# Ledger of designs, part 2: peptides against a protein of PDB entry 4CIC

Target 1, 148 residues: chain A of PDB entry 4CIC
Amino acid sequence: KVSTKGHYGVQAMFDLAQHFGEGPVSLKSIAERQGLSEPYLEQLIAVLRKAGLVKSVRGAQGGYILAREPRDIKVGDIIRVLEGPIAPVESVSQDDPEHSLKFDFSVTKSVWEKVKKSIEEVLDSITLADMLKDAEEAQMAQGYMYYI
Target 2, 147 residues: chain B of PDB entry 4CIC
Amino acid sequence: KVSTKGHYGVQAMFDLAQHFGEGPVSLKSIAERQGLSEPYLEQLIAVLRKAGLVKSVRGAQGGYILAREPRDIKVGDIIRVLEGPIAPVESVSQDDPEHSLKFDFSVTKSVWEKVKKSIEEVLDSITLADMLKDAEEAQMAQGYMYY

## One batch from the design tools (peptide; made by RFdiffusion4, then SolubleMPNN)

Design b1_p8_1_s4 (from b1_p8_1, 3 letters changed)
Fold by OpenDDE base, seed 4:
Structure b1_p8_1_s4 (fold): chain B 148 residues (1-148), chain C 147 residues (1-147), chain A 8 residues (1-8)
Amino acid sequence: as target 1 above (148 residues)
Amino acid sequence: as target 2 above (147 residues)
Amino acid sequence: SGSAFELA
């Protein structure tokens, strides 16, 4: 599962991508469009900014912009910044110290490694530019449905 | 992340696969080998049994066996039984009702659907028999390192 | 509610 943090982070980054080239976007406007609380979004943006995915623009028309072009930001990059390395299995060691997986069976580990690799490949294959394209295509398809 | 339940469930099922054809295995023995508490394992086995992946054998030499051959049980089947449908994103709606994802943006949803599909493909491509084979190959490789 | 693969 992508955490709520990862999910909302991708939404926020996608919002910034949709406004890329239009200038800085306020946190308030992102929060309103994405259905996020402004304080929560502020935390996400702070992390994303620190990671160099977002830039802050100061001034009366200040706000946030993508630090790179949408084509240069993978979904995987966003997730890694917000959640760290993609882990397909909850580290049993963190939540239940008593259930130290004494037997990290190499075989079960290999299953999760395959899952990890697959997730990484998918997330690293999708850029914000790809998402923008998909959104445009979806809008066009909806437009055609109104003409039928 | 696979939940602890899914992780341990796969371990328990793999243990049963390793003993497939040898007769019933006690919960105690599985728990000991897999480093699980017996009560926790009992809960897992109960779910797996209800789903028809495990059979209970009664008697003095009773215990549990796989209900199907290892080749006929996918890792994906185990995970779906224990965790339900593979969801790549935590349903935001369950943990924070106030943050109703008002905008289930179709585009972000599509990303997660792609992830879901990828996970499903992987987990449905791996059987307990594949895991057994991998274990055997790993053991052979270790054995060759001692020569 | 099935704990889906948390990518947390």
Scores: peptide ipSAE 0.110, ipTM 0.827, DockQ to the pose 0.672; fails the geometry check
Fold by OpenDDE base, seed 3:
Structure b1_p8_1_s4 (fold): chain B 148 residues (1-148), chain C 147 residues (1-147), chain A 8 residues (1-8)
Amino acid sequence: as target 1 above (148 residues)
Amino acid sequence: as target 2 above (147 residues)
Amino acid sequence: SGSAFELA
């Protein structure tokens, strides 16, 4: 599962992408549009900022902007920043050393590596620009349905 | 992440595949070979049995066998049985009705659906027979390194 | 609802 953190992170970044070029947006406005708590969003934005995906703008009209163009931010970049490396299997907690018979089931490991690679390929193939395009196409389709 | 349940389930099923045609194997033997607790394995096997992926054999030499040939069991089948449908995103717990502004972020949902499809395709492309073949190839490669 | 793939 993409964690709630990853999910909301992508939503927040997508909101920033929708407003890219329009200037900084407040955390409050993002929270309202995305249905997120402002404190939770603040934590997400802090991580994204440290990773250089988001910039803070200071002043009365301050807020946040994407640090890069939407085409230069992959969904995979957002997920890796928020969640770390995509791990398809929970690391068996190293903490029980005795039953850590690391049976290097090399074969089962290879299955999960294939899953990992597949997820990475998908997430790295989708940019925020692609998401914007999809949203525009969906809105156009809805607009045509109301006029019919 | 594949849950620990899914991971161990695949390991247990793979162990049964390695012994397919040799008769029933005890839970104890599987647990020992796979580094699993017997009680935990018993829970996994119970689910797999109910789903018709494993059969129990009764008697003094009783135990468990695959209910189907290794080629007829996909990794995806095992995961779906143990974990249910592959969901790439945690369902936002329905429990907080107030903030359930289901903003149907249709666009973000589509991203996760693409991820789901990709995972399903991978897991459905791998059978226990494929895993057996990979294990044999790995053993042969190791054997050649010792000579 | 134990959804299978937790990307944790």
Scores: peptide ipSAE 0.122, ipTM 0.824, DockQ to the pose 0.622; fails the geometry check
Fold by OpenDDE base, seed 1:
Structure b1_p8_1_s4 (fold): chain B 148 residues (1-148), chain C 147 residues (1-147), chain A 8 residues (1-8)
Amino acid sequence: as target 1 above (148 residues)
Amino acid sequence: as target 2 above (147 residues)
Amino acid sequence: SGSAFELA
């Protein structure tokens, strides 16, 4: 599962992608469009900015922009920045001493590694540009349904 | 991430697969081999049994067996039984009223659906028989390194 | 809380 943080992070980045080339977008406007709280969005954007996926523009028309073109930002990049490496298994916190004898059975690890790889491949195969295209296609399809 | 429950469930089922055809295996023996507590394993096995993946055999030589051949049990089947449907996104519990306006933006949903599908495909492509084969191959490879 | 795959 993608955490709420990852989910909303992708939404926020997608919003910025939709406005790419239009100049800086305010956090308020992103929050309103995406149904996010501004404080929560600020935290997300701060992380994304530090990772170099987002740029802050100062001034009266200030806000945020994508640091790269939508085609150069993978969903996987966003998720890795916000959530860290995709871990297929909950790391049993080492802190429960009774579960210390985790026979990390190599075979079960291989299953989870395959899952991880599959998730990574999917997320790295989708760019913000792909998402933009999908959105446009969906909008066109809806528009045609209203005209028939 | 697979939960601890799913992880240990797969381990327990794999242990049963390794002993398939040998008769019933005691929970104690599974717990010892897999490094699990017996009470925890009992809970897992109870769920797996109710789902028809495991059978209980009563008697002095009683215990548990796979209800089907290892080739007929997918990892995905085990995970679905223990954890339910694979959800790619944490369902924001409806209980936080402030996040009610989840614009479930269709495009982001499609991303998560793709992830879900990918996970399902992987887990449904791996049977306990595949895991057995992988284990055998790994053991043979280790044996050759010592010679 | 039952969904197996948390990417968290």
Scores: peptide ipSAE 0.129, ipTM 0.822, DockQ to the pose 0.658; fails the geometry check
Fold by OpenDDE base, seed 2:
Structure b1_p8_1_s4 (fold): chain B 148 residues (1-148), chain C 147 residues (1-147), chain A 8 residues (1-8)
Amino acid sequence: as target 1 above (148 residues)
Amino acid sequence: as target 2 above (147 residues)
Amino acid sequence: SGSAFELA
């Protein structure tokens, strides 16, 4: 399961993408729109800032912006920053060398590696720009449903 | 992450696949080969048996067998039995209905649904027979490296 | 230990 951290991190980054080019957005406003606690969002933003995905702007109209254009930020980049490498299985502690030597362990590992690769390919194929486009299309579709 | 339960469940099922056609295998022997505690394996096997993936054989040479041929058991079937539906995100407790209504939540949900579908497709594309074949090929490759 | 994709 994508952790709550990964999920909310993608939501926060998407909120920043929706406001990209409009100037800095306050953490409070993001928290209110995304229904996150402000302290929790502060922790997420701190990690994202350290990774260079978000930039802090100081001043009276201070806040946060995306450090790159939405098209240059993959969902996979956000997840790797917040959660580390995508691991489909909890690494059974490498500490039992005897289990790692069993041939059957190698075959099962290959299954999880295939799953990992598939997840990475999906997440690396989706940018924040793609998500913006999908949101616009969905809003248009809803608008048309109310007019029909 | 595939839970430890899912991981060990696939290992146990693969062990049974390697012995398919040789008769019933004892839980003790599976536990020893896979490095699992016997009590933990008993719990896994009980779930797999209830789901009809494993069959118990009674008698002096009693034990467990696959209930179906290795080609008829997908890794995805094993995972669904042990872990339930593949959920890429923890369902944020449905208790905050206000969050579910936000349009941005719908877009993010679609990302996770794509991930879910991708995982399901991979796991449903791999059978225990495919794993057996991969194991045989790997053993042959190791054998050739020593010659 | 935040391993992202818990397939539970």
Scores: peptide ipSAE 0.131, ipTM 0.828, DockQ to the pose 0.227; fails the geometry check

Design b1_p8_2_s1 (from b1_p8_2, 5 letters changed)
Fold by OpenDDE base, seed 2:
Structure b1_p8_2_s1 (fold): chain B 148 residues (1-148), chain C 147 residues (1-147), chain A 8 residues (1-8)
Amino acid sequence: as target 1 above (148 residues)
Amino acid sequence: as target 2 above (147 residues)
Amino acid sequence: KVHMLTLL
């Protein structure tokens, strides 16, 4: 399960992609469109900015923009920045060292590595540009359904 | 991330697969081999039994066996029984119904549906028989490193 | 704190 942080991070980055080339957008406008609290979005954008996915523009018309073109930002890049490495199993290694699974059964590990690889391949195959295209196609399909 | 419940469920089912055809194994013996508490394993086995993946054998040599052959049990079947449907996003719907994401953005949903499908395809492609074969190949490779 | 084991 993608965390709420990863989910809202992809939504906020997609909102910035929809406005790419129109100039900086305010956090308030993103928060209103995405149904997010402005303080939560500020924390999210701070992480994305530190990772170089978002730029801050200062001034009266200040706000945020994508740091790269939508085609140069993968969904996998957003998820890795917000959640860290895609791990199919929680590393039990932090809280209970006594119940640290001494049997790192190579076979069970191999199953989870296959799952990890599959998730990475999917998330690294989808860009913000692909998401923009899918949104345009969906709007066109809805438009045609009202004319029939 | 697979839950600890899903992870240990796959390990316990794999232990039962390694002993398939040898008769019933005790929960104590599985717990000792897998480094699990017996009470935790009892709860896990109760769920797997209710789902028809495990059978209980009664008597002095009683215990548990796989309910089907290892080739007829997918890793995906074990995970669905223990964790429910594979969901790529937490349904925010339980703790804060007011912040239930009214914007089911069709595009974002499509991304998560693609992730779900990929996880399901991987987990449904791996059987307990495939895991047994991988374990045998790994033991053979270690055996050849000592010669 | 139920560490919701986020099944990725």
Scores: peptide ipSAE 0.065, ipTM 0.794, DockQ to the pose 0.278; fails the geometry check
Fold by OpenDDE base, seed 3:
Structure b1_p8_2_s1 (fold): chain B 148 residues (1-148), chain C 147 residues (1-147), chain A 8 residues (1-8)
Amino acid sequence: as target 1 above (148 residues)
Amino acid sequence: as target 2 above (147 residues)
Amino acid sequence: KVHMLTLL
């Protein structure tokens, strides 16, 4: 499961993609548009900035911008930055030696590796540019439904 | 992420598949072979039994068997029984109306739906029979490395 | 509360 952190991180990055080329966006404006807590968004943006997906712009019209074009940012890149490696099974933390999954049978592990690969392929196939296009197509489709 | 419940549930069902046709297997023997807590396994098996994936056999040689052939049990069936519907994002529990994800933008939702579909396709493509075959092939490959 | 990163 993508955590709330991953989910909101993708939303925040998508908001920045919608404003790409328009200049810096304030965290407040992202929080308002996306229905996010500003303090929570600040934590997400701090991680995304450290990973080089977002840049901070200083000044009176300061805020955040995407550090790369929307086509050069995969959903998988955002998720890996926020959540780490896509893991289909919670790795039972190595710190309980008694519940060490000694019998992580290669066969059951291979099932989860197939799931991992499938998730990675999907998330790495979707860019912020693809999401922008899907949003434009959805908005056009809604516009046509109001004229019928 | 498949929970520990889903992971161990697949292991327990795979153990029952390895013994399919040999008669009932005790929970103790599954727990010993799979490195599982017997009380935890008892909870898993109780759910799997209620879902009709496992049958209980009573008597002196009592235990559990698969309720269907290994080819008729998908990994996806086991996971759906143990964890419910495959959901890519934690649904923020409806109980916080202030943090109602009002703006589950159709676009971000569509990303998670694509991920869900991909996982369902993978888990529904793998049966316990496929896992048995993979185990036999792995054992044969290990046997050939010793010769 | 360990946020169960459940099935994905």
Scores: peptide ipSAE 0.082, ipTM 0.794, DockQ to the pose 0.350; fails the geometry check
Fold by OpenDDE base, seed 5:
Structure b1_p8_2_s1 (fold): chain B 148 residues (1-148), chain C 147 residues (1-147), chain A 8 residues (1-8)
Amino acid sequence: as target 1 above (148 residues)
Amino acid sequence: as target 2 above (147 residues)
Amino acid sequence: KVHMLTLL
């Protein structure tokens, strides 16, 4: 499961992608648009900034920008930064080496590795640019539904 | 994320698959083989039984069996029974209908729907029979490394 | 201590 942290992190990064090239966006404006608490967003942005996905701009028109173009940021990159490695199962602590059932652990592990790979492939196939395009297409579709 | 409940549920169902056709398996024997607490396994088995994936057999040789053949039980079926619908993200409570940003919520939702579909496809492509086969192949491979 | 992480 993607945590609330990953979910809101993708949402905040998408908000920054929508404003890419318009200059710095305030945390307040992102929080208002994304329905996030400003303190929670501050924690997310701190992690994303440390990972080099977001830049802080100082000054009266200061705020945050994407550190890369939307096409160069995968959803998988955001999730890995916020949550760490994509783990489909919680690591049942490998800390009990004594139970000799190494083999059954291997087969069950292979299932979760297949799930992991599939999640990684999906999240690494989606960029913030793809999300922007999907948003534009859906806005156009809504516009057409109001004219019919 | 698959919970510990889903993880151990698949492990317990796989143990029952390994003994399919041999008769009923005791919860104690499953717990010992799978490194599970018997009380925890009892809770899992109760859910799996209610869903019709496991049957209880009564008597002196009583215990549990798979209710279906290993080929007719997907990993996805086990996970759905134990955890409910595969949700890649927590349902951020839709309970605040007033914030007008329905559209940004739609695009982010589509990402998670793609992830959901991908997880479902994988888990629905793996049966307990596939897991048995993978176990046999890996036992054979280990046997060849000792010669 | 096996931390049962709750499914959110």
Scores: peptide ipSAE 0.039, ipTM 0.793, DockQ to the pose 0.162; fails the geometry check
Fold by OpenDDE base, seed 1:
Structure b1_p8_2_s1 (fold): chain B 148 residues (1-148), chain C 147 residues (1-147), chain A 8 residues (1-8)
Amino acid sequence: as target 1 above (148 residues)
Amino acid sequence: as target 2 above (147 residues)
Amino acid sequence: KVHMLTLL
């Protein structure tokens, strides 16, 4: 499960992608469009900025922009920044030393590594530019449904 | 994240697969081998039995067996039984009616549906028989490191 | 504690 943090982080980054080249976007305007609280968005943007995915613009038209083009930002990059490494299972805390029945769960671990790899491949195959294209295609499809 | 329930459910089912054809396995023996508490395993086995993945055998050598051959049980079947449908994001509870800003998150939803599909494809591509084969290959590889 | 193990 992508956390609420990852989910809303992708939404906020997608909003910035939709406005890429239009100049800086205020956190307030992103929050309003994406249905996010401004304080929550501020925390997300702080992390994304520290990771170099977002830039802060200062001045009267201050706000945020993507630090790179939408094609150069993968969904996987956003998720790794917000959530860390994709972990398909919680690492059973190694901290129960006593029940060291060394049952080599290597085979069960390999299942979860296959799941991890598959998730990484999907998230690394989707850029913000791909999401923009999907949005345009969806808008065109809706436009045709109003003309038929 | 596969829940602890899903993780340990796959371990318990894999233990039963390793003993498939040997007769019924006691919950105690599964718990000991898999490092699980017997009460926790009892809850998992109850769900797996109700779903028809496991059978209870009664008698002096009572215990549990797989209800189907290891090749006929996918990891995805075990996960769906224990956790329900694979959901890549928490369904934001539809129950906040007021912030109905109809921002069509269709595109962000499509990302999560792609992730869901990918997880389902992986988990449905792995059977308990595939896991048995992977275990044999790992044992052979360890055997060669001692020569 | 519902350990909601988030699959991602």
Scores: peptide ipSAE 0.086, ipTM 0.789, DockQ to the pose 0.277; fails the geometry check

Design b1_p8_2_s2 (from b1_p8_2, 6 letters changed)
Fold by OpenDDE base, seed 1:
Structure b1_p8_2_s2 (fold): chain B 148 residues (1-148), chain C 147 residues (1-147), chain A 8 residues (1-8)
Amino acid sequence: as target 1 above (148 residues)
Amino acid sequence: as target 2 above (147 residues)
Amino acid sequence: KKYMLTLL
């Protein structure tokens, strides 16, 4: 599972994408908009900053900005930074090497590797810019639903 | 993550696929080959049997068989039976409806729905027959490495 | 409904 950490990390990065070019956004404002606790968001942002996805801006109007344009940040980049490598299955610890027919384990492993690859391909195909576009399209669709 | 239940369920179903047409396989023999505990395997097989993926055969040479041919059982079928619907995302309980901008939540949800769909497509594209073929190909490749 | 991604 993408942990709560990955999920909320994508939300926080998406909030920063929505405000890209408007200057630094405070953690408080992100927390309020995204329904996150400020302390939790601070931990997420610290990791994202260390990974070079977010920049801290100092000053009276200080806060955070995306370190790259929304088109240059994949959802997969955010998830890998927060969760590490995408692993659909836990590697069952090699605790008992002796009795498992090594062969059957390899075939089932290949299924999970195919799942992993598919997840990686999807998450690497979605940028923050794609998410912004999807948001705009959804807003337009809602606007039309209020005019009918 | 595919739970240990899903993972071992696929292993047990693959073992039954390897022996498809050879008659009933005992839970003991599956457990030994797959490195599973018999009590754990019994629970998995009970669920798989109830879902119609496995049949129990009674008698002195009784045991379990696949209820369908390996080509007619997708990995996705096994996972759905054992884990339920593939949810890359747990629905967090609706405890606080008020303050989340409904909109941002919808876009992030769409990302996870795309991930869900991709996982489903992969798991529904792999049959037990495909796994058997992959096993045969891997065995041949190992055989050629020893020559 | 908050969705928390669970990779299988």
Scores: peptide ipSAE 0.084, ipTM 0.780, DockQ to the pose 0.301; fails the geometry check
Fold by OpenDDE base, seed 4:
Structure b1_p8_2_s2 (fold): chain B 148 residues (1-148), chain C 147 residues (1-147), chain A 8 residues (1-8)
Amino acid sequence: as target 1 above (148 residues)
Amino acid sequence: as target 2 above (147 residues)
Amino acid sequence: KKYMLTLL
């Protein structure tokens, strides 16, 4: 599962990418545009900042910026920071010993490893720059549909 | 996330594939081999049976069999039956209107659709027959390491 | 539709 955290984290990072080069944006403005609660966004940004994906700018015009160019941030990087390793199966936490999957069936594990690899390849193939380009193309396509 | 339900469902279906052609197996025997509780397995089998992936055999030697050959059952079929549509994003239930994601960001949605398609392609490329073959190859590889 | 990203 990409949790709600991963989803909203990608949205927040995409918002920062859309404003890349315009200077720092406030968390309030991101929250308003993305339909997020400001307290929830603060938690996301704290994690993303600690991971070096976001920088905080201080001052009256302070806020947040991407720490790297949009082309240098993969969706996979954002997801790994927020969710940890991409796991298609929730590792059954060690805490329920009775339902210890005694048979760590190497074969079923290999299925999930193939799924994991496929997800990683997709998420690592998409940058914030690719998302910006897709947004521009979608806006152009909408513009053309209004003129027909 | 493939839930625990999806994971154990694939294990139970794989156990039935390993015994395919040997006749019906009891839920008890599957549960013991797969390390599952019998009541939990009963719930899984009920869903899988309703979906036509498993058949119940009646009688003293009754139990369950695959309804189709292992080559005709994809891992994706099992997952769709147990989990529903493969969604890399859980649809947040309608009930909290205030946090309505006003921007159904078509762009972020497209990322998740790409992930969905990739997962579907992988899960639909793997059959229970492929899993049986992988198990046989793994057993052979272990056998060669002991000599 | 709120999509909670549940990566499988």
Scores: peptide ipSAE 0.071, ipTM 0.785, DockQ to the pose 0.262; fails the geometry check
Fold by OpenDDE base, seed 5:
Structure b1_p8_2_s2 (fold): chain B 148 residues (1-148), chain C 147 residues (1-147), chain A 8 residues (1-8)
Amino acid sequence: as target 1 above (148 residues)
Amino acid sequence: as target 2 above (147 residues)
Amino acid sequence: KKYMLTLL
């Protein structure tokens, strides 16, 4: 499961991507647009900032910006920062000493490693720029549906 | 995240696959081999049985068997039975009325739908027969390392 | 709707 943390982190980063080049965005504005609690968003942004995905701008028009261009931020980067390594299964403690259990463990582990790799490939294939493009395409499609 | 339920469900089903054709396996024996609590395994097996992935055999040599051949049971089938639909995101309530939130919601949703599809494709590509084969190959490789 | 991402 991508936690609520990962989900809202992607939403907040996407909001910052939509405003990329327009200057700093306040946490309040992000929270309002994304339906997030401001205190929760502060915690997310603190982690994202520490990881170098977001920059804080100080001043009267201060706030947050993406630290990199939207094309240089993968969804996988956001998820790894917020949740750590993508683990499809909780690593059941390797401590089961019995050889048979270790072997069956290895086979089931290989299934989850395949799932992990697949998730990583998907999340690393999607940038914030791809999300912006998908948003624009969806908005254009919706706009055309209102003019017909 | 595959829950402990999904994980142990796959282990239990794999144990039944290893014994497929040998007759019914007791829950106790599965629990011992897989390091599972027997009461927890009972709950898993009850769900798997209700879904038609496992059969209960009655009698003195009773227990459980796979209801289908290992090649006809996908890991994805086991996960769907135990956890329901693969949802990379929990759908929290749709009732946010604001149009902008709906749109940003649609884009983020598409990301998670791509992830969902990818997970489903992987889990549906792996059968219990594939897992048996992988186990045999690993055992052979380990055997060759000792000689 | 808050989706809690349940990545498997």
Scores: peptide ipSAE 0.072, ipTM 0.786, DockQ to the pose 0.270; fails the geometry check
Fold by OpenDDE base, seed 2:
Structure b1_p8_2_s2 (fold): chain B 148 residues (1-148), chain C 147 residues (1-147), chain A 8 residues (1-8)
Amino acid sequence: as target 1 above (148 residues)
Amino acid sequence: as target 2 above (147 residues)
Amino acid sequence: KKYMLTLL
């Protein structure tokens, strides 16, 4: 389950990618465009900054920028930073001994590992640059539908 | 996230696949082998039976059987019955109108649809027969390590 | 519509 945190983290990183090379973007401006609360965005940006995906710029024209080029940031990198390792099944915490006798049947585990690998391959195949290209293509397609 | 319900549903269906052709299996026997409570297993089996994946057999040697051969039941079929459609993203309920103005950026939606398709392809590529084969191969590999 | 990933 990509949490609301992962989903909005990808949206916020994509907003920063759309402004890449234009200088620092304010949290307020990102929050307004993405329909997020500024306090919620501050928490997301703090995590992304600590992981080295975002940089803070100080000054009157201060704000945030991507720490790397859009082509060097995978969707999988953003998800792993915000949610941790992609786990298709939650490891049942060791703390309930009555349910801890779950025979982790090696066969059912192998099914979930195949699902995990498939998700990782997809998320690691998509960069912020690929998302920018897809957005441009979609905008061009909409523009052509209004002129025909 | 496959719920505990989806996870145990696959385990219970796999237990029935291991006994396919041997006749009806009791819920008690499945619950004991899989480390499940019998009341929890009754709820799972009721859903799986209503969906036509499991049959109930009546009598003194009554119990449950797979409704189809193990090769004709995909892991994806079990998950869809227990959890509904594989949604990589839950639609947050309509009830908070202030947060409803979310621009569903078509681009972020397309990422999640690619993830959905990938999960569906994997789960629809694995049958209970494939799981039986993998279990036999693992048991043989363990047996050869002891000789 | 908020989308929250369900199976992950």
Scores: peptide ipSAE 0.067, ipTM 0.783, DockQ to the pose 0.291; fails the geometry check

